# Peptides against a protein of PDB entry 4N78: the designs that were tried, part 45

Target 1, 186 residues: chain A of PDB entry 4N78
Amino acid sequence: HFQVICRLLGYQGIAVVMEELLKVVKSLLQGTILQYVKTLMEVMPKICRLPRHEYGSPGILEFFHHQLKDIVEYAELKTVCFQNLREVGNAILFCLLIEQSLSLEEVCDLLHAAPFQNILPRVHVKEGERLDAKMKRLESKYAPLHLVPLIERLGTPQQIAIAREGDLLTKERLCCGLSMFEVILT
Target 2, 155 residues: chain B of PDB entry 4N78
Amino acid sequence: MAELQMLLEEEIPGGRRALFDSYTNLERVADYCENNYIQSADKQRALEETKAYTTQSLASVAYLINTLANNVLQMLDIQASQLRRMESSINHISQTVDIHKEKVARREIGILTTNKNTSRTHKIIAPANLERPVRYIRKPIDYTILDDIGHGVKW

## One batch from the design tools (peptide; aimed at target 1 L174, target 2 I109)

Design b2_p19_8_s3 (made by RFdiffusion4, then SolubleMPNN; from b2_p19_8, 8 letters changed)
Fold by OpenDDE base, seed 5:
Structure b2_p19_8_s3 (fold): chain B 186 residues (1-186), chain C 155 residues (1-155), chain A 19 residues (1-19)
Amino acid sequence: as target 1 above (186 residues)
Amino acid sequence: as target 2 above (155 residues)
Amino acid sequence: SVLEKTLEETIKKVLEEQK
């Protein structure tokens, strides 16, 4: 599904969605969640001593439950705050999945374009074969597919310009060194 | 373009008119031949004359038709060439627009991206200047990520 | 052109003969 979304939206669509999600997340974090956190901090017991280990896990739990009773019973925490946190979480996950899907698409595009861009695959040399010979063979095999040089030779100046720009756009992908997700986490 | 215009405005219409005129003239010739045959004491001569006129008329019509046909074909060829040129121009514009749109889209999404810090250090250093040209670190695209998805061409 | 001229001439002759 995410792959389809990526394909349909393209870079622009993804950007728009991501921007909107960021706005929503920011709004949630700086608004509602922050307010709840502040409120919770105010209600939080100032002195919460660790109960003696002698009370055991149940006793300790009960102790903390008692100390945090007001917080736990805060109805809005369960309904609004947690929901907002879920929304934030979902947004983050969505962004992650979109980025992953986009990266896959980009990689596929790069792979498909590679033969046309004089990018040779790393060849596993079998025992007894010379790497140089294989590489030369590959170069010879793909040489006719080099699009930009071909167009430079046969094309009009306008076509050459377009080809170069297209080549650049094909080579420059987000997956090569950019992360949207890191920005979102920031 | 001048040639096409001449064909469209002068040669082809002129040829059509010539054919029409020829038609009317042929009728007159036919009438003449008929009358001449009836009135002539030497019917054999009249017949031979009629044959000559008929042959000449047919030849002339054939010529006119051929000329007109050739002009029409030439016109069509020129028009086809023009259409091809227009198509090429449209394609060029379309490609330019597409590239531009893609660039814009990439800029937009690029604003939402940061360089992948390969450094293990978790310090999310907020890149201070958003405007720094994303130095494309030519990291070799590890295409191995796709190795798990598709039966890679076993080289 | 030769045929056209010949036809025209022939037609003219015929028309002249009918006058």
Scores: peptide ipSAE 0.020, ipTM 0.602, DockQ to the pose 0.004
OpenDDE base, seeds 1, 2, 3, 4: peptide ipSAE 0.017, 0.015, 0.015, 0.005; ipTM 0.595, 0.614, 0.593, 0.628; seed 1 fails the geometry check

Design b2_p19_8_s4 (made by RFdiffusion4, then SolubleMPNN; from b2_p19_8, 9 letters changed)
Fold by OpenDDE base, seed 5:
Structure b2_p19_8_s4 (fold): chain B 186 residues (1-186), chain C 155 residues (1-155), chain A 19 residues (1-19)
Amino acid sequence: as target 1 above (186 residues)
Amino acid sequence: as target 2 above (155 residues)
Amino acid sequence: SILEETLEKTIKEVLEKQK
């Protein structure tokens, strides 16, 4: 599904969605969640000493439950705050998944374009074959597919310009070194 | 363009008119031949004259038709060439627009991206100046990511 | 052009003879 979304939206669509998500997340974090956190901090017991280990796990839990009773029972925390946190989480996950899907698409595009861009795959050398010979063979095989040189030879200046630009755009992908997700986490 | 215009405005219409006029003239010639044959004391000569006129007329019509046809064909060829050129131009514009749109889109999404810091150090150093042109660090594209997705050719 | 000219001449001749 995310792959389809990525294909459908493209870079622009993804950017728009991400921007909107960021706005939403920011709004949630700086608004509602922050307010709740501040409120919770205000009602937080000022003195919460670790109970004696002698109370055991149940006793300790009960102690903390008692100390935090007002917080735990805060109805809005369970409903609004947690929902907002879920929304934030979902947004983050969405961004992650979109980025992953986009990266996959980009890699696929790069792979498909590679033969046309004089990018040769790493050849596994079988025993007894010289790497150089294989590489030369591959180069020879794909040489006619080199699009930019071909167009430079046969095309008009305008076509050459377009081809070069297209080549550049094809080579430059987010997956090569850029992350949206990291920005979202900041 | 001048040639096409000449063909469209002058040569082809002129040829059509000529053909029409020829038709009219042929009718007159036929009438003449008929009358001449009837009135002539030497019917054999009149017949031979009629044959000559008929042959000449046929040849003339054939010539007119051929000329007209050739002009029409030439016109069509020129038009076809023009259409091809227009198509090429449109394609060029379309490609330019597409590239531009793609660049814009990439810029937009690029603003939302940061360099993948492979450095293990968790310090999310917010890149200070967003405006730094993302130097495309040619990191070798690790295509191995695709190895797990498809029955790719095990190299 | 030669045929056209010939036709024209012939037609003219015929028309002149009809006069």
Scores: peptide ipSAE 0.018, ipTM 0.599, DockQ to the pose 0.004
OpenDDE base, seeds 1, 2, 3, 4: peptide ipSAE 0.018, 0.016, 0.016, 0.018; ipTM 0.592, 0.600, 0.599, 0.602; seeds 1, 4 fail the geometry check

## One batch from the design tools (peptide; aimed at target 1 L174, target 2 I109 T113)

Design b2_p20_1 (made by RFdiffusion4)
Pose (drawn by RFdiffusion4):
Structure b2_p20_1 (pose): chain A 186 residues (1-186), chain B 155 residues (1-155), chain P 20 residues (1-20)
Amino acid sequence: as target 1 above (186 residues)
Amino acid sequence: as target 2 above (155 residues)
Amino acid sequence: SEVLEAVEPTIEKALEKLEE
C-alpha cells in the first residue's frame, strides 16, 4: 500500500501529506492531549516514592494501586487519552514508513538509470588483470549508452539543455544523502 | 514559408485559372473548326487542321493538369513538414514544463529534509606504525630513578 | 492498516488541497 501511495503522490503529494500530518499532530498535542495532560497531572499523586525491596513485590503492587487509583479509575483515559495518542503515533509511523517506501522507489529508479549514466558495478578480476585497466575497458563497451555525451555530440542546443536537466533530476534522489524523519521529529 | 506563399497565392490560383481559360478557349476552338470546315473549300484540308487542333487540345489539357497537380503535391509536402517541426517544438516545450513541475515538487519536499551523515570505512584499520618489538635487557635495581620526581633525596 | 485508516482523512484533505 505504501508503495502505491508513494508512486501516485510523488514528491509533491508526499510533502503536502507530511506537512498536513504535522498540523494534525500539532492540533492534538497543543489541543485535546495537552488539556487532558494538564488535567491528569493534578489527579496525579503529588509525590510517589519507590518502596524498598523489603516491602516485597505484592506490597509494592498494592502501594501503586492505591497511589494511582484516580488514574486507573479515570473514565476517559482510553476513549480519549489513549485514542488521541494512537492517532499521533500512527501519524509518526506513516511518515517513517512512507519515507522508507520512497527510498526503495528511488533506489530502483537509480538502478535503471545507471546504464545510461556511466555507472558500472565492480567487475571480477582474474590473474594479470587490473580493475583500473579493465573498468576503463568496460566503460568503452557501454560508451554508446552514455546519454548526455551522445546528445552533446549530435543533439541541438535545445535537446542538450533538456538532457542536462533531466540527467540531473534522474541522478539526484533523496536516498543519495537526505532524510525526513529527523526533521519530522524536530 | 516563402515557397508556400508562392504556391498558395499565385502558382496554384494562377495555374487554376489557366485551366479555366482552357475551358472557355477550347469551346471556341471547337466552334472554329466547325466554322473553318464550313467555309473551307478543301474539306480534307479542314479536317486535317481539326485533327491538329484536337491533338494540340489534348496535349494542352494534360500539361495544365500535370503542372497544377505537381503544385498541389508540393503544397501538401510542405505542410506535412510544418506539422513535423511543430510537434518537435511542442515536445520540447512539454519536456521543459515537466522539468519545471518536477523542480517545484522537489523544492516542496526539500524543506522536510536534512543531510543524513552516513560514511563508509574498513572493518579494521591498522596504525600507520606498528609497535616495535622491544628486546629484553637485564638491568639492576636502581633506587635513584625517582630522585628527580618531587622532592627527591639523593644518597 | 490501522495507520492508513488513521491518516486517510489527512490524505484526502491533502489531495483536495492539491486539486485546488

Design b2_p20_1_s1 (made by RFdiffusion4, then SolubleMPNN; from b2_p20_1, 7 letters changed)
Fold by OpenDDE base, seed 4:
Structure b2_p20_1_s1 (fold): chain B 186 residues (1-186), chain C 155 residues (1-155), chain A 20 residues (1-20)
Amino acid sequence: as target 1 above (186 residues)
Amino acid sequence: as target 2 above (155 residues)
Amino acid sequence: SSVLEAVKPVLEKSLEKLKA
């Protein structure tokens, strides 16, 4: 589903969606969530000592549950605050999944374009084959596929310009060095 | 353009008129030949004359049709060439627009991106001042990232 | 010229049939 969304929206559509999601997240964080956090901080027990480790994990959990019982039972916290947190979480998850899907698409595009851009696949040298000879053979094999040089030789100046720009756009992908998710986390 | 115009305005219409006139003339020739054959005491001579006129007339019509057909074909070729040029121009414009749109889109999404920290250490480096357009440092595309994904594509 | 050459024999044949 996310792959289809990425294909449908393209870079521009993804950017728009991401921007809007960021706005929503920001609004939720700075608004309702912040208010609840402030309120919770005020009602938090002033003295909450770590129980002795001898009580074990269940006992410790029960202790904290008891100390926080009033907070946990606060109806507005359960309904409104947690819902907003879920929304934020979903938005973050959505952004992550979109980025991952986009990265996969970009990688596929790069792989498909590689033979046309003088990017040779990693050659597995079998035992006994000279790496240099194999590389030369591979270069010779793919040389006719190099699009930009071909167009430079046969094409019009306008076609050459378009080919160069297209080549550049094909090579420059987000997955090569950019992350959207890091921006979302900040 | 001048050649196409000449074909459209002069040669093709002229050829059509000539063909029409030829048709009318053929009817007259036929009538003449018929009358001449009936009135002539020497029917053999009249027949030979009719044969000659018929051959000549048919040859002339064939020539006119051929000339007209060639002119029409030439016209169509010129028009086809013009259409191809137009198509090429449209394609060029379309490609230019698409490239431009893509550049804009990439700028937009680029604003939402930060450089991947290659360092394994999760140091959340505080984003430096947001205001400076992230100079797209064209780092050489390290395609090694493709190595982990590409295990499935057997070449 | 080629079309005329092709048509000429046909016409001649047709005329011969008319003579007959």
Scores: peptide ipSAE 0.015, ipTM 0.590, DockQ to the pose 0.004
OpenDDE base, seeds 1, 2, 3, 5: peptide ipSAE 0.021, 0.014, 0.007, 0.014; ipTM 0.592, 0.591, 0.574, 0.593; seeds 1, 3 fail the geometry check

Design b2_p20_1_s2 (made by RFdiffusion4, then SolubleMPNN; from b2_p20_1, 6 letters changed)
Fold by OpenDDE base, seed 5:
Structure b2_p20_1_s2 (fold): chain B 186 residues (1-186), chain C 155 residues (1-155), chain A 20 residues (1-20)
Amino acid sequence: as target 1 above (186 residues)
Amino acid sequence: as target 2 above (155 residues)
Amino acid sequence: SEVLESVQPVLEKSLKKLEE
């Protein structure tokens, strides 16, 4: 599904969606969540000493439940705050999945373009074969497919310019060194 | 362009008119031949004359038709060539627009991206000013990411 | 005769062009 979304939206669509998600997340974080956190901090017990270990885990839990009873029972925390946090989480996950899907698509595009861009795959050399000989064979095989040189020879100046730009755009992908997700986490 | 215009405006219409005129003239020739044959004391001579005129007339018509046909064909070829050129121009514009759109889109998404810091050092380096062309360090694209795609992992 | 004289030059020109 995410792959389809990525294909459908393209870079621009993804950018728009991501921007909107960021706005939503920021709004949630700076607005409702922050308010709840502040409120919670205000109602937090000023003195919450660690109960004695003698109470055991259940007793300690009960103690904290008692101390935090008002907070835990705060209905808005369960309904609104947690829901907002869920939304934030979902947004983050969505961004991650979109980025992953986009990266996969970009890699596929790069792979498909590679023969046309004088990018040769790493050849597994079987025993007894010279790597150099294989590489030369591959070069010879794919040489006619090199698009930019081909167009430079046969094309008009305008076509050459377009081909070069297209080649550049094909080579430049986010997956090569850029991350949207890191920005979102920021 | 001048050639096409000449074909469209002068040569082809002229050829059509010539053919029409030829038809009219041929009718007159036919009438003449008929009358000449009837009135002539030497019917054999009249017949031979008629044959000559018939042959000449047919040749003339054939020439006119051939010339007209060739002009029409030439016109069509020129028009086809023009259409091809127009198509090429449209394609060029379309490609230019697409590239531009793609560049814009990439800029937009690029604003939302940061460099993948492989380095463990947590230093939040301030986003380098957008102005520096991200020198794509040709890190070999690790295509191993595609290895998992083939194995039917339902993502 | 007049009709033939008018047509003949046209026909002759056409024939000459055909021969070229």
Scores: peptide ipSAE 0.023, ipTM 0.595, DockQ to the pose 0.004
OpenDDE base, seeds 1, 2, 3, 4: peptide ipSAE 0.022, 0.021, 0.016, 0.017; ipTM 0.591, 0.601, 0.596, 0.589; seed 3 fails the geometry check

Design b2_p20_1_s3 (made by RFdiffusion4, then SolubleMPNN; from b2_p20_1, 9 letters changed)
Fold by OpenDDE base, seed 2:
Structure b2_p20_1_s3 (fold): chain B 186 residues (1-186), chain C 155 residues (1-155), chain A 20 residues (1-20)
Amino acid sequence: as target 1 above (186 residues)
Amino acid sequence: as target 2 above (155 residues)
Amino acid sequence: DDVLKAVQPVLEKSLKKLAE
């Protein structure tokens, strides 16, 4: 599903969705969640000492239930506060999954474009083979596929300009050095 | 453009009219040849005249058809060339727009990104001394050792 | 005769062009 969303929205659509999600998260954190946290801090027992072990597990549980009675009985905590926290959590997870899915798509695009952009993988060299010779053979094999040099040789100035810009845009991807999720966490 | 206009407005219509006129004229020539053959005392002469007119008529029709065909072909070639140029222009505009849209989109999403901290994966220099896999000897956890440390119920 | 006179110049012109 996230892969499909990434394909449908593209960079622009993803940016819009992420911006809106950030606004929602900010609103939830600074608004309702902050208010509930303040309220919870007010009703939190100022002094909560660990009960003696002699009371056993049931006694200790009853002690904490008594100390936290006001918090546990706060009905809006479960219905509103926890729901808002779930929404924030879901938003964070959504952003993470979108970034991961986008990265996969970008990697696929880079891999598909690589032969046309003179980006060759390092080939495994068997014992006794020279890496340089193998790489040269590979370069020679894919040389006719290099799109920009081909267009520079055969194309019009306008076509060359478009090809260069397209090549640059194809090479530059977010997955190469940028993280969107790190921004969301700040 | 001027050449195409001349072909469309003058040469091709003119050629079509010429063929139509030729048809009418050829019918008259045929009638003349028939009547001349019937009325002539010298049938051989009349036949030779008919042959001459037939040859001339065929040549004229062939010329008119060839001229018209060439003009039509030329028209089609010019139109095909124009279409190719238009296609090229449209493609150029489309590509320019797509590149622009992509740049805008990238700027927008770029604002939402930060540089990946390439955590210098410290090459975990494998310690030269491969710590011998300490055979995890599952020593049974003797839980009785903890009996003296915790406030657990001494049974 | 009038028809022949009218057709003859056209035919001659066409033949000349065909010969070119």
Scores: peptide ipSAE 0.018, ipTM 0.692, DockQ to the pose 0.004
OpenDDE base, seeds 1, 3, 4, 5: peptide ipSAE 0.017, 0.020, 0.015, 0.013; ipTM 0.691, 0.683, 0.681, 0.692; seeds 1, 3 fail the geometry check

Design b2_p20_1_s4 (made by RFdiffusion4, then SolubleMPNN; from b2_p20_1, 7 letters changed)
Fold by OpenDDE base, seed 3:
Structure b2_p20_1_s4 (fold): chain B 186 residues (1-186), chain C 155 residues (1-155), chain A 20 residues (1-20)
Amino acid sequence: as target 1 above (186 residues)
Amino acid sequence: as target 2 above (155 residues)
Amino acid sequence: SSVLEAVKPVLEKSLEKLKK
């Protein structure tokens, strides 16, 4: 599904969706969630003395539950905060999945373009074969497919310009060094 | 353009008219030959004359048809060439527009990206200042890293 | 013969026009 979305929206559509999601997340964080956090801080008992160790772990837990009972009850009553947090989480996950899908698409594009861009795959040398001979064979095999040199030789100046620009755009992909998800987390 | 116009306006219509006129003339020739054969005491001579007229008429018609056909073919070739040129121009414009759109789209998404930290330390890299043109890290794309990922996508 | 003589020149003219 995410792959289809990426294909349908393209870079521009993905950018728009990501921007809107960021706005929504920001709104949720600065609005409802912040208000809840502030309210919770206000009602937080100022004096929460550590119970004596003599009560053991269960007793200590019960003590804290008792001290925080009103807060827990308040938090449980206002399920809206947790829903908003879930929405934020879903938005983050959505962004992550879109980025992953986009990266996969870009990788595929790069792989498909490689034979046309004078990018040769790593030659697996089988035992007994000379690396040089295999490389020469591969070079010879793919040499006619080098698009930019071919167009430079046979094409019009306009076609050459387009081919060069297209080649550049093909090579310059986000997956090569850019991450959207890191920006979202920031 | 002048050649095409001449073909369309003068040569082809003229050739069609000539061919139509030739049809009318052929009918007259046929009538003449038939009457000549019936009225002539020397049927052999009349037959030879008829053969001569028939051959001449057929040759003339063949010439007219050939000329007209060649003119039509020439017209079609010129038109085909014009269409090819137009197609090439349209394709060029389309490709230019597509490249431009792609560049714009990449800029838009680029502002939402940061460089992947290769360093182990999760330095929260401050969002790249909006002002920095998304410098496409022209790192030589080592596509070999992608070899393992590409094998799974069955197209 | 008189009709043929009248038609012959017309045919010849027509044939000449066809050759041009």
Scores: peptide ipSAE 0.019, ipTM 0.569, DockQ to the pose 0.004
OpenDDE base, seeds 1, 2, 4, 5: peptide ipSAE 0.020, 0.019, 0.013, 0.014; ipTM 0.588, 0.583, 0.588, 0.593; seeds 1, 2 fail the geometry check

Design b2_p20_2 (made by RFdiffusion4; failed a check: the pose's geometry)
Pose (drawn by RFdiffusion4):
Structure b2_p20_2 (pose): chain A 186 residues (1-186), chain B 155 residues (1-155), chain P 20 residues (1-20)
Amino acid sequence: as target 1 above (186 residues)
Amino acid sequence: as target 2 above (155 residues)
Amino acid sequence: SAAEAEKAWAAAWAAETAAL
């Protein structure tokens, strides 16, 4: 699903969805969640020690039950507090997962562009062979496929300018050195 | 474009009217052959002259049509090339617009990004100079090696 | 005459059509 969502939205669609999800998270954190956090903070026990081991675990469970009774009995703790937090959590997970799907989408695009952009994988080296002397030979094999230099050789200035822009857009992807989840959290 | 204007404004309309002239002149030539036959004293001579005019009429009509047909074809060939050049230009404009829409989309998501500081190194990196193997040499106990540390006491 | 003017004219029209 995320894979399809990434393809259909593109960069502009994903961006606006992320910007809108930030507005939703802001609305919830500074809104209903904040209201309930302030309310439950008062219902909270002003102080609460952690009992020594001596008291034993059953006595400690009894102590936490009494100290946190008002939290345990709060009627809207699930239907509201947990629900709102779940929505915020899902919004964060969407941003993370959608960026991962975008990264997979970009890397695949780059793999198909590599033959037309003079990008060769490492070649096997037998005895008496140097990769420096061999990689250059392989580059000659795929020389007819190098798109930008071919158009600069036979193309019109208009075709050349357009080729250079398109070539830049094809090789520059977010997965090459950029990320979003960090900015989302910040 | 100059050859097209010449075809559209003069040569085609002209060659076309020259065809209409043939329509009117041939009906006059047909009457003349009938009149010249009627006035002719020599019926055989008048027929041979009619035949001459008939053959000449045929050669003329075929020539006028051929000339006009070549012009119409040249016009269509030129117009076909115009569409070929125009499509090429429209395609470049389209590619340019696509590049622009993409730049705008990338700019929009670029706001939500930062550098991912990732690097690549080796599993093990040996030091530039490996530790020299130090030979063992016996030496006596010396109770004076600390004399210069702090407030020593020489003996 | 009308017959000399039709004859001249037919000669001029034959010379112009032979010239094509």

Design b2_p20_2_s1 (made by RFdiffusion4, then SolubleMPNN; from b2_p20_2, 13 letters changed; failed a check: the pose's geometry)
Amino acid sequence: SKLEEEEAWMKELQKEWQSL

Design b2_p20_2_s2 (made by RFdiffusion4, then SolubleMPNN; from b2_p20_2, 14 letters changed; failed a check: the pose's geometry)
Amino acid sequence: SELEEQERWARELQAQWSSL

Design b2_p20_2_s3 (made by RFdiffusion4, then SolubleMPNN; from b2_p20_2, 13 letters changed; failed a check: the pose's geometry)
Amino acid sequence: SKLEEERKWAEELKAKWESL

Design b2_p20_2_s4 (made by RFdiffusion4, then SolubleMPNN; from b2_p20_2, 13 letters changed; failed a check: the pose's geometry)
Amino acid sequence: SELEAQRQWAAELSEQWSSL

Design b2_p20_3 (made by RFdiffusion4)
Pose (drawn by RFdiffusion4):
Structure b2_p20_3 (pose): chain A 186 residues (1-186), chain B 155 residues (1-155), chain P 20 residues (1-20)
Amino acid sequence: as target 1 above (186 residues)
Amino acid sequence: as target 2 above (155 residues)
Amino acid sequence: TEVEELMDHLTHLLVKMGLM
């Protein structure tokens, strides 16, 4: 699903969805969640020690039950507090997962562009062979496929300018050195 | 474009009227052969001149049509090339717009991004100078090696 | 003319590959 969502939205669609999810998270954190956090903070026990081991685990469980009774009995703890937090969590997961799908989408695009952009994989080296002397030979084999130089050789200035822009857009992808989840959290 | 204007404004309309002139002139020539036969004293001579005019009328109508047909074809060939160049220009404009719309979309998501500081190195990196193997040499105990440290006491 | 049409197709391919 995320794979399809990435393809149909594109960069512009994904960006606006992320910007809108930030508004939703802001609305919830500074809104209903904040209201309930302030309210439950008062219902909270002002102080609460961690009992020594001596008291034993069953007595510690009894102690936490009494100290946190008002939290355990709070009627809207699930239907509101947990619900709102789940929505914020899902919004964060969407941003993370959608960026991962985008990264996969971009890397595949780049793999297909590599033959037209003079990008060769490492070649096997037998005895008496140097990669330096061989990679350059392989580059000659795929020389007719190098798009930009071919258009600069036979193309019109208009075709050349358009080729340079398209080549730039093809080779520059977010997965080459950019990320978003960090900015989302910040 | 100059050859097209010449075809559309003069050579086609002109060659076309020259065809209309043939329409009117030929009906005159048909009457003249009839009259020249009637006035003619020599019926055989007047027939041979009618034949001459018939053959000449045929050669003329075929020539006028051929000339006009070549002009119409040249016009259509030129117009076909115009559409060819125009589509090429429209395609470039379209490519240019596509590049622009993509730049706008990338600028929009670029706001939500930062550098991912990732690097690549080796599993093991040996030091530039490996540790020299130090030979063992016996030497006595010396109770004076600490005399220069702090407030020593020499003996 | 044929080379120009080929160049148009290659530039069109680059534009399409660059699109998201």

